Peptides against a protein of PDB entry 3S8F. Designs and how they scored, part 110

Target 1, 157 residues: chain A of PDB entry 3S8F
Amino acid sequence: VLTLFVAVPSLMTAFTVAASLEFAGRLRGGRGLFGWIRALPWDNPAFVAPVLGLLGFIPGGAGGIVNASFTLDYVVHNTAWVPGHFHLQVASLVTLTAMGSLYWLLPNLTGKPISDAQRRLGLAVVWLWFLGMMIMAVGLHWAGLLNVPRRAYIAQV
Target 2, 166 residues: chain B of PDB entry 3S8F
Amino acid sequence: DEHKAHKAILAYEKGWLAFSLAMLFVFIALIAYTLATHTAGVIPAGKLERVDPTTVRQEGPWADPAQAVVQTGPNQYTVYVLAFAFGYQPNPIEVPQGAEIVFKITSPDVIHGFHVEGTNINVEVLPGEVSTVRYTFKRPGEYRIICNQYCGLGHQNMFGTIVVKE

## One batch from the design tools (peptide; made by RFdiffusion4, then SolubleMPNN)

Design b2_p15_4_s1 (from b2_p15_4, 6 letters changed)
Fold by OpenDDE base, seed 3:
Structure b2_p15_4_s1 (fold): chain B 157 residues (1-157), chain C 166 residues (1-166), chain A 15 residues (1-15)
Amino acid sequence: as target 1 above (157 residues)
Amino acid sequence: as target 2 above (166 residues)
Amino acid sequence: ALAAVEERLRELLEG
């Protein structure tokens, strides 16, 4: 049980980011409990990508608690559950953050803004990536609970 | 202006941090509840047992596959299993239905997996260590053993079989 | 949903 306190720094960081997003949204005219979310710049792939990564990271983080639990890890270890977990952590959060960073970095480095077409394409890419990752992650977690082994091409189910 | 903005950010941060701490306790409570209500299953809790991987094939209880299944009681057996590149020994493993089986699994070479389909048996097998799993097969038939830890070029073909007899 | 997860966990742990 005490092991769960390892999550405290991560939670502090995550919710600090959330606080920053709320503040930013409110500065952009968002009001109410959820209005600040809509006020965020959802038309910018450099913003959308890491935010989607954060959203994927939430269930991944919860899964981290499961994986870190001695007794619960026995159930999920070396099953499809584990790949499901790190695809949320690495292939979603880290990858989408990297993608978002590129959408900011490349225009900045070249001194040329991205075209509207490029922006729309970027949005499509990050949303499709997120959707695909979520589908895959849910499938992998589900398969893991059905005792589908990791690193095997066959399963009982 | 910057000071006001900073103060506002801190206020939001405090709120979210409080929420974070609350959620932490919720998670702890949920885990505690789950453990209290749903952990009556078979989980290995034995002491660390070591073996010399360089001699395990030559001497000791893993050396002869014909003697791998040892009856330790009227309805109790110990099965000494080797996971190696690329298979399991003995293969098949034959055990009676309804008997309490203690698997003692080790490796002479590299790390392998021991995943038994249709059961909750799923352990990593490390050279130099003995993995202990206790299980009772309620249904007769064949149970496939799958290696779920990459162990080399033949990993994908590394299978075993447990035959449960009536 | 929580009940379903709990039941599945029980099955996995006791199976």
Scores: peptide ipSAE 0.015, ipTM 0.791, DockQ to the pose 0.216
Fold by OpenDDE base, seed 4:
Structure b2_p15_4_s1 (fold): chain B 157 residues (1-157), chain C 166 residues (1-166), chain A 15 residues (1-15)
Amino acid sequence: as target 1 above (157 residues)
Amino acid sequence: as target 2 above (166 residues)
Amino acid sequence: ALAAVEERLRELLEG
């Protein structure tokens, strides 16, 4: 039971970031309960990438709570569920954050802004990456619930 | 301006913090609900049983595969299983249908997995540690054992079989 | 979806 309280600081951090996004969106003219979301700079891959990472982190974080559960972990441990969790956390959140950081950092370090074509390509890359990761993650979690083992090339389901 | 911004951010943070806590309790509640309604397969934390991996092949209950299946009572058996690079012993494991089987699983070499298809048996096997799993096979037939923990070059081919006899 | 997951978890926990 107490192990689940480890989720408290993680959730606090995650939703503090969300609060910062809301503030930023409202400063950019967004109004209402959800209008601030549309006001965020969705045309900038340096912004979109880490935000998509955060979005992927939502189901990943929920899965983290499941994985941290003493009882539920016995159901999902060393099944395809675990790789599903990893691909949301590492291959989505961490990777997309790194991608976003590079989209900001490289232009800043070189002093050369990205072209419009590069910007559009960047947006396509991060969105496609996110989509692919979500499909893969859902599949892996589903397979895990079907008791497909981790680190095996075959399974009887 | 900094003060105004700080207050605004604080208000949003408080809201999202409340949401965060609410979600935490939702997840806990869902877990609690699941456990309250479905507790039959829950494996509690138990006593850690240790063995010497360097001698487990030479002496003790794991030493002879022919003696690995031990009847401990009416319709009750203990099966001493070794997971090793790269297989299981005994192989096949032969047990009666409907009998209560206690698997005592350990490794003489590296960490392995013990995942029995068609069942909820899924444990890691550590050298020097004994994994204990209790299970009753209701259906006769063959159940494949899969190693789901990387254990070396032959990991992908490491399989075993449990044969449940009528 | 939640019901389906619950049912599957039940099968895994009790099976």
Scores: peptide ipSAE 0.021, ipTM 0.790, DockQ to the pose 0.239
Fold by OpenDDE base, seed 5:
Structure b2_p15_4_s1 (fold): chain B 157 residues (1-157), chain C 166 residues (1-166), chain A 15 residues (1-15)
Amino acid sequence: as target 1 above (157 residues)
Amino acid sequence: as target 2 above (166 residues)
Amino acid sequence: ALAAVEERLRELLEG
């Protein structure tokens, strides 16, 4: 019940952010239904990181609703599915948002912009992180559906 | 112009809110569909049954492992299982193939898990509460019980066995 | 993919 309750404001927040991104993209010259996406500053790790976090949060959020369902939770509860959900929410969204925030905050606090090399490295880091997290998350969810138990080092599968 | 910008933002927000609501309904519909089509094997929630964890080892149906398996009908058994730090009682649990088994599981100490490999039996066991699970083993053999809830230093080694006999 | 998930869920719920 609580999860479903908080899902509403969470969705509102998420899509409000998306609206802001659309507006920003359009201000940057993007046109059409999807052209604004390409116009966003994908060359900035401070931008890319939290956006990737949001992308990872989508399946995680959906999974949250699944976990909140009495019947569906019976299937996935205390299986590897649950860690998969956690990693999407915490290790993806929260972590990437934190990473992105640092990429913006530190240069501004110090007054020193990041070098081009640092920027490129940052992009590599956040993309690789996202990719790794998605692979792991998919694996954990899959394992969960195969009835691999949580908090156990052994399984029949 | 700030006013124009605000209006533009509002327009986009309205669109995305509409999309958000639509997606919400889609998710609900998908869940509803899943529940409607895949509920045949779900163990329904039963009545809350309570027990005193401080005395469960000394008296009652869980006190004697030798008396843990009780035949309640021609092809029905009740098994009184204790999950404790760090193991299960009785161990092994011996039941016949094809019989309807009602597991009555409780804990004398801390929260444990009761996950039977090869089955959909997966419940948490709370001290003071009795978890009831019904299952019919169709295949003979050994089924491992795994504790999937952290219960202490010996958690990782907490295993049991259900032996299903022909 | 969705069909595969559905089938797996069926197996888990009915198994």
Scores: peptide ipSAE 0.018, ipTM 0.770, DockQ to the pose 0.229
Fold by OpenDDE base, seed 1:
Structure b2_p15_4_s1 (fold): chain B 157 residues (1-157), chain C 166 residues (1-166), chain A 15 residues (1-15)
Amino acid sequence: as target 1 above (157 residues)
Amino acid sequence: as target 2 above (166 residues)
Amino acid sequence: ALAAVEERLRELLEG
């Protein structure tokens, strides 16, 4: 049980970021318990990408707690569950954050703003990426619970 | 103005931190509940047993595949299994149905996996360490052993078989 | 191309 307290710093960091998003949304005119979400700049792929990464990180973080438990890890270790966790943490959060950063960085480095068409395409890309990652992650976690082994091309199921 | 904004930010942070803490307790509670109600599915950690991987093939209980299955009591067996690049020894492993089997698994070379389909047996096998797993096969038949830890060029083809006899 | 990026970076940092 004490091992699970390693999750405290990560949770603190994650929810601090969430707090910042809430504050930003409220500054942009969002009101109510959830109105601040709609007020965030969802038309900017540089914003949307890392936020979607954060959303994927939530179930991934929960899975991290499971994986860190030596007793529960017996169930999921070296099954498809683990790659599912990785794809949420790396292929979603890290990758989408990098994508979002690039959407900010390139226009600034080149001095040329992205066109509206490029912006819309970027939004489509990051949303599709997120959707694909979520589908795959759910599938991998499900397969893991069905005892599909990691690093194997064959399974009884 | 700046001070007021700072206070507001702190209030939001405190709220989210409280939520974070609550979620932590929820996760801990779920783990505790799972352990309390589903103990049958969890194999307790055994004592760490060490072996010399450089000599394990030449001497000791893993040296002779023909002597790998040892009856230790009525309806109780110990099976000394080697996971190596790229296979298992003995192969097949023959055990009787309904017997309590204690697998003692080690590796002479690199880290391998020992995943038995149709069972909850799934352990990593480290050179120099002995993995101990207890299991009772209720159904006769063949159970495939899968290496689920990368161990080299032949990893994908590294399989074994447990034959459970009536 | 690298020189152009460097120049832009300098402008951003010094501006």
Scores: peptide ipSAE 0.005, ipTM 0.782, DockQ to the pose 0.008

Design b2_p15_4_s2 (from b2_p15_4, 6 letters changed)
Fold by OpenDDE base, seed 1:
Structure b2_p15_4_s2 (fold): chain B 157 residues (1-157), chain C 166 residues (1-166), chain A 15 residues (1-15)
Amino acid sequence: as target 1 above (157 residues)
Amino acid sequence: as target 2 above (166 residues)
Amino acid sequence: ALAAVLARLAELLFG
């Protein structure tokens, strides 16, 4: 159980980022418990992408604690649960962060802002990506709990 | 202005850090509770047993599939299983219903998986190490063994069968 | 969470 303290730095980092988002939202005029969320720049794919990645990272991080538990890992190890965890962490957080970085970097490198059409397309891409990842991740975790094996095309469930 | 902003940021950070730590302890507490109340189905870690993967096929209890199932007591058996590229031996593994089975699983070549459908038996098999799993089959029939660790080009076809006899 | 995502998608596509 004490080995789970490895999660402390990660959680600290995650919630520090969340704190920064709250602060930013409040600076942009958001008020109340949830008003600061609405005040964030959701019209910018460079912002939306990494934030959606962070949202996917939340259940992934919780799953990480499960995976790090000796007894609980026995239940989930080498099942579809593990790919579910990976897709949340890599295909959601890392990939969406990379996407977001490109939406900032390319305009900066070219010296030209993205067009409104490109912006809207970017928003569609990152949201659709996130939606697909969430559906798949939920399915994989569910299948994992049903003891569907990892790296196999068949299962008895 | 800068000072005020700094103080505000610190307040938010401290709050969220406190929350993060609280949640961590909640998770730890839940795990501890689960361990304390639900231990019957958990297979604890045993002693590490090692073998020489280069000789395991030639000598020892894994060498002869015909002698792989050993009765160790009344309604108790030890089954010496090899996971190899690409299959299991013995195959099928025949055991009695209701008997306590101790699987001793190792590999002569690469890492494999040993996942028995319909059971909670799921272990990785490492060359040079012996995986020990204890299980009692309550229902007769065939149980498929699936390799759930990539082991080469034939990985997807690597299956075995446990036949539980009445 | 999924409902929220779907709502956002609807807004993007039809809003």
Scores: peptide ipSAE 0.006, ipTM 0.774, DockQ to the pose 0.019
Fold by OpenDDE base, seed 4:
Structure b2_p15_4_s2 (fold): chain B 157 residues (1-157), chain C 166 residues (1-166), chain A 15 residues (1-15)
Amino acid sequence: as target 1 above (157 residues)
Amino acid sequence: as target 2 above (166 residues)
Amino acid sequence: ALAAVLARLAELLFG
C-alpha cells in the first residue's frame, strides 16, 4: 500500500498535463465535456506525437501500479508483461515526445517551417508508430498474463 | 490576462487532481479486493535469508545435489536448488505429487532467474540471498525451469527440469 | 478491461 502511494505524484503530474490540454482546447473554442478535445491542434505532429505518448502512458501507468504492487508483481515480474510496460513508457511516451519535440524544434532552429507534405508525413509516422506500439504492447501484456517468460526465446503456454 | 488564465487553469487542475486521486483509490481498492478474496497465494515479504555464495558449493545444504531434496515432514519437502552459469542443481529435481515443496534457491555466481513453466513460481536468484518458494504440484509430469534473468553468454540455454512423480 | 486483468492476475497468483 505504501508503495502504491508513490503513484500519487505521478498521477497528479499526468492529470495536470491533461488539465493543460483541456484549457488549451477550451481556449481554442472547444466547449462541453469533450468538445475541447476536438479543438486541439490534431493537424500538428509536434502536438499529436507527445499526446499519443501520453495516451500510451495511461495503460502503462496503470500497469506500473500493478508492477509496484509487491504481491501482483510476483505474477508479472520477468514475464513478457514487463517489456510490454517498458514499450509503453519508453518506446511510446519518451520516443513520441522526442519525435514531437523534433517536429517543433527543427523548424524553430532553422527558421524554416515544414512543408505541408512533411507535416502530413509526420502525422502518418506518429500515428503508425502509436498503432504499432499499442498492438505490440497489448500482445506483450497478454503474453505476460499467460506467463510467457521475459528474456527467453522459448515459451510453452 | 494571466490572472484570468491562471484562475481557469486552477479550476481544471482541481478537477483532474480529484480524478487522479479517485483513480488511485480505485486501484488500491481493486488490489485490496483481490487480496481480501484470495489469501492463500500471498507471498509476504519476510526476513532476508543470507548465504555465502563463495562457499555454498562446498558446504551446506546446497553442496550435494544428491542430498538436495530433504523430507521435512509428512508429505513435506525442502529442495535446495542452485542456479548457476548455466544450469540448475539438482537437475532434474524430483518431487512427489501432492507434496508441499519448499524451494530454497540461491546462486554461487551471478543473478539468475527461476521460472517454472506451468506454475506461478517465478523468482530472481541473487548470490548471497536465498529465495524461498512454497508450492504443491497437483499434476505429475515434467516442469521446465527457465532462466528469465540475463546471466551471460549461456543464458538462453539455461534450463532445468522438475519431475513430479505420482 | 482492468477487471479482466485483475482477474487473470488473481488466477495466476492464487490459483
Scores: peptide ipSAE 0.010, ipTM 0.771, DockQ to the pose 0.208
Fold by OpenDDE base, seed 2:
Structure b2_p15_4_s2 (fold): chain B 157 residues (1-157), chain C 166 residues (1-166), chain A 15 residues (1-15)
Amino acid sequence: as target 1 above (157 residues)
Amino acid sequence: as target 2 above (166 residues)
Amino acid sequence: ALAAVLARLAELLFG
């Protein structure tokens, strides 16, 4: 009950953030239904990281609703599905947001801008992290649906 | 200018809120579809039953592993299982193929898992509570019981076996 | 390794 109660405000918040991104993109010269996305600062790891985190949070949030569903929980509970959900919520959204914050915070703390090489490395890090998390999360969810247990080193499958 | 910007932001917010509501209905529909097509994985919730974990080993239906399998009717059995640190009793659990088995599972010590590979049996076992699971084994053979809830230093080695006889 | 990382971080922040 509590999870489902939180789901509605969370969805509202998420789509409000999306609305803000659209507005920002259009202010930056983006036009059309999707042109505003390209206008966003994809060359900045401080921007890319939390946005990728938000993208990972979408399937994670959907999974949260599944996990909170009484009947569906019997299928996924204590299987590899659960850590798959956690890695989307914590290791993608929270971690990537923290990484993005670091890319903003360190230059401000030191008073020194990051070099172009550091910027490119940062972009590589966050994209590779996101890719790895998505591969692992899909694998864990798939394994969970095949009844692979969590907290066990062996499985029949 | 501020007023115009505010109106523009509101327009985008309204659009995305409408989209969010639409997606909510899509998710509900997907859940409904999943339930309609995959009903075999749903285990009905049992009634809450409590026991004293401090005496469950000394008296009652869990006290004697040799009497843990009780025939309750034609082709119907109740199996009283203890999950403990670190194993299951009885072990092995022997049941007939095709019989309706009601597992009554409890713990004398800490929380454990009861996950039977090759089946949809997957429950947590709490001291002081009885977990009830109903299942019919259609295929003979050995089914491994795995603890999927961390229960201490021996958790990773906590296994049991169900032997289904022809 | 941790000490080396912390030393590098200190250098970046205060060097």
Scores: peptide ipSAE 0.000, ipTM 0.741, DockQ to the pose 0.010
Fold by OpenDDE base, seed 5:
Structure b2_p15_4_s2 (fold): chain B 157 residues (1-157), chain C 166 residues (1-166), chain A 15 residues (1-15)
Amino acid sequence: as target 1 above (157 residues)
Amino acid sequence: as target 2 above (166 residues)
Amino acid sequence: ALAAVLARLAELLFG
């Protein structure tokens, strides 16, 4: 009940953020149904990081609803599915948002912009992190569906 | 300008509302797919049954591992299992193939897991409560019981065995 | 999705 209760505001927030991104993209010259996405500042790790976090959070959020469902939770509870969910939520959204915030915060605190090399490195870090999280998340969710137990080093499969 | 911005926002909102609705159906479909393909059925939780964890080892049906397996019918058994730090009793649990087994599981100490490999049996065992699981083993052999709830230093080594006899 | 990420990474590193 609690999870489903908070899911509604969360979904509203998510779509509001998406709408804001679309508007921003269109202001930056993006046109068409998807052109606004390309117009977003993908060259800025401070932008890319939290956006990738949000993308990872979408399936994680869906998983939260699954975990909160009585019948579905029976299938996934205490399996590798649960860590998969956690890593999407914490290790993806929270961590990437934190990383992104640093890419904005540090230059502003020091008054010095990051170098181009640092920017590129930042982008690489963020994308690699996201890639790793997605691979791990898919693996954990899949393993969970195969009844691989959580908190155990051994599995039949 | 403000009017234009307002109209633009409304258009985007309408679009995203439509998208959200579409995604809702996608999620429902995914949930349905998961239910259909990754469940072997639901084991009913049954009624809440309580026991005193401080005396469960001393008296009652869990006290003697040798008497843990009770035949309740021609092809029905009740098995009184203790999950404790760090193991299970009885161990092994011996049951006949094809019989309906009702596991009554409790703990004298801390929360443990009871995950039987090769089955959909996966429950948490709480001190003071009795977990009831009903299962019929169709295949003979050994089934490993795994503790999937952290219970202390020996958690990783906490295993049991169910032996299904022909 | 993974392919897209890899493509983006390649573009970033070698583009």
Scores: peptide ipSAE 0.014, ipTM 0.744, DockQ to the pose 0.019

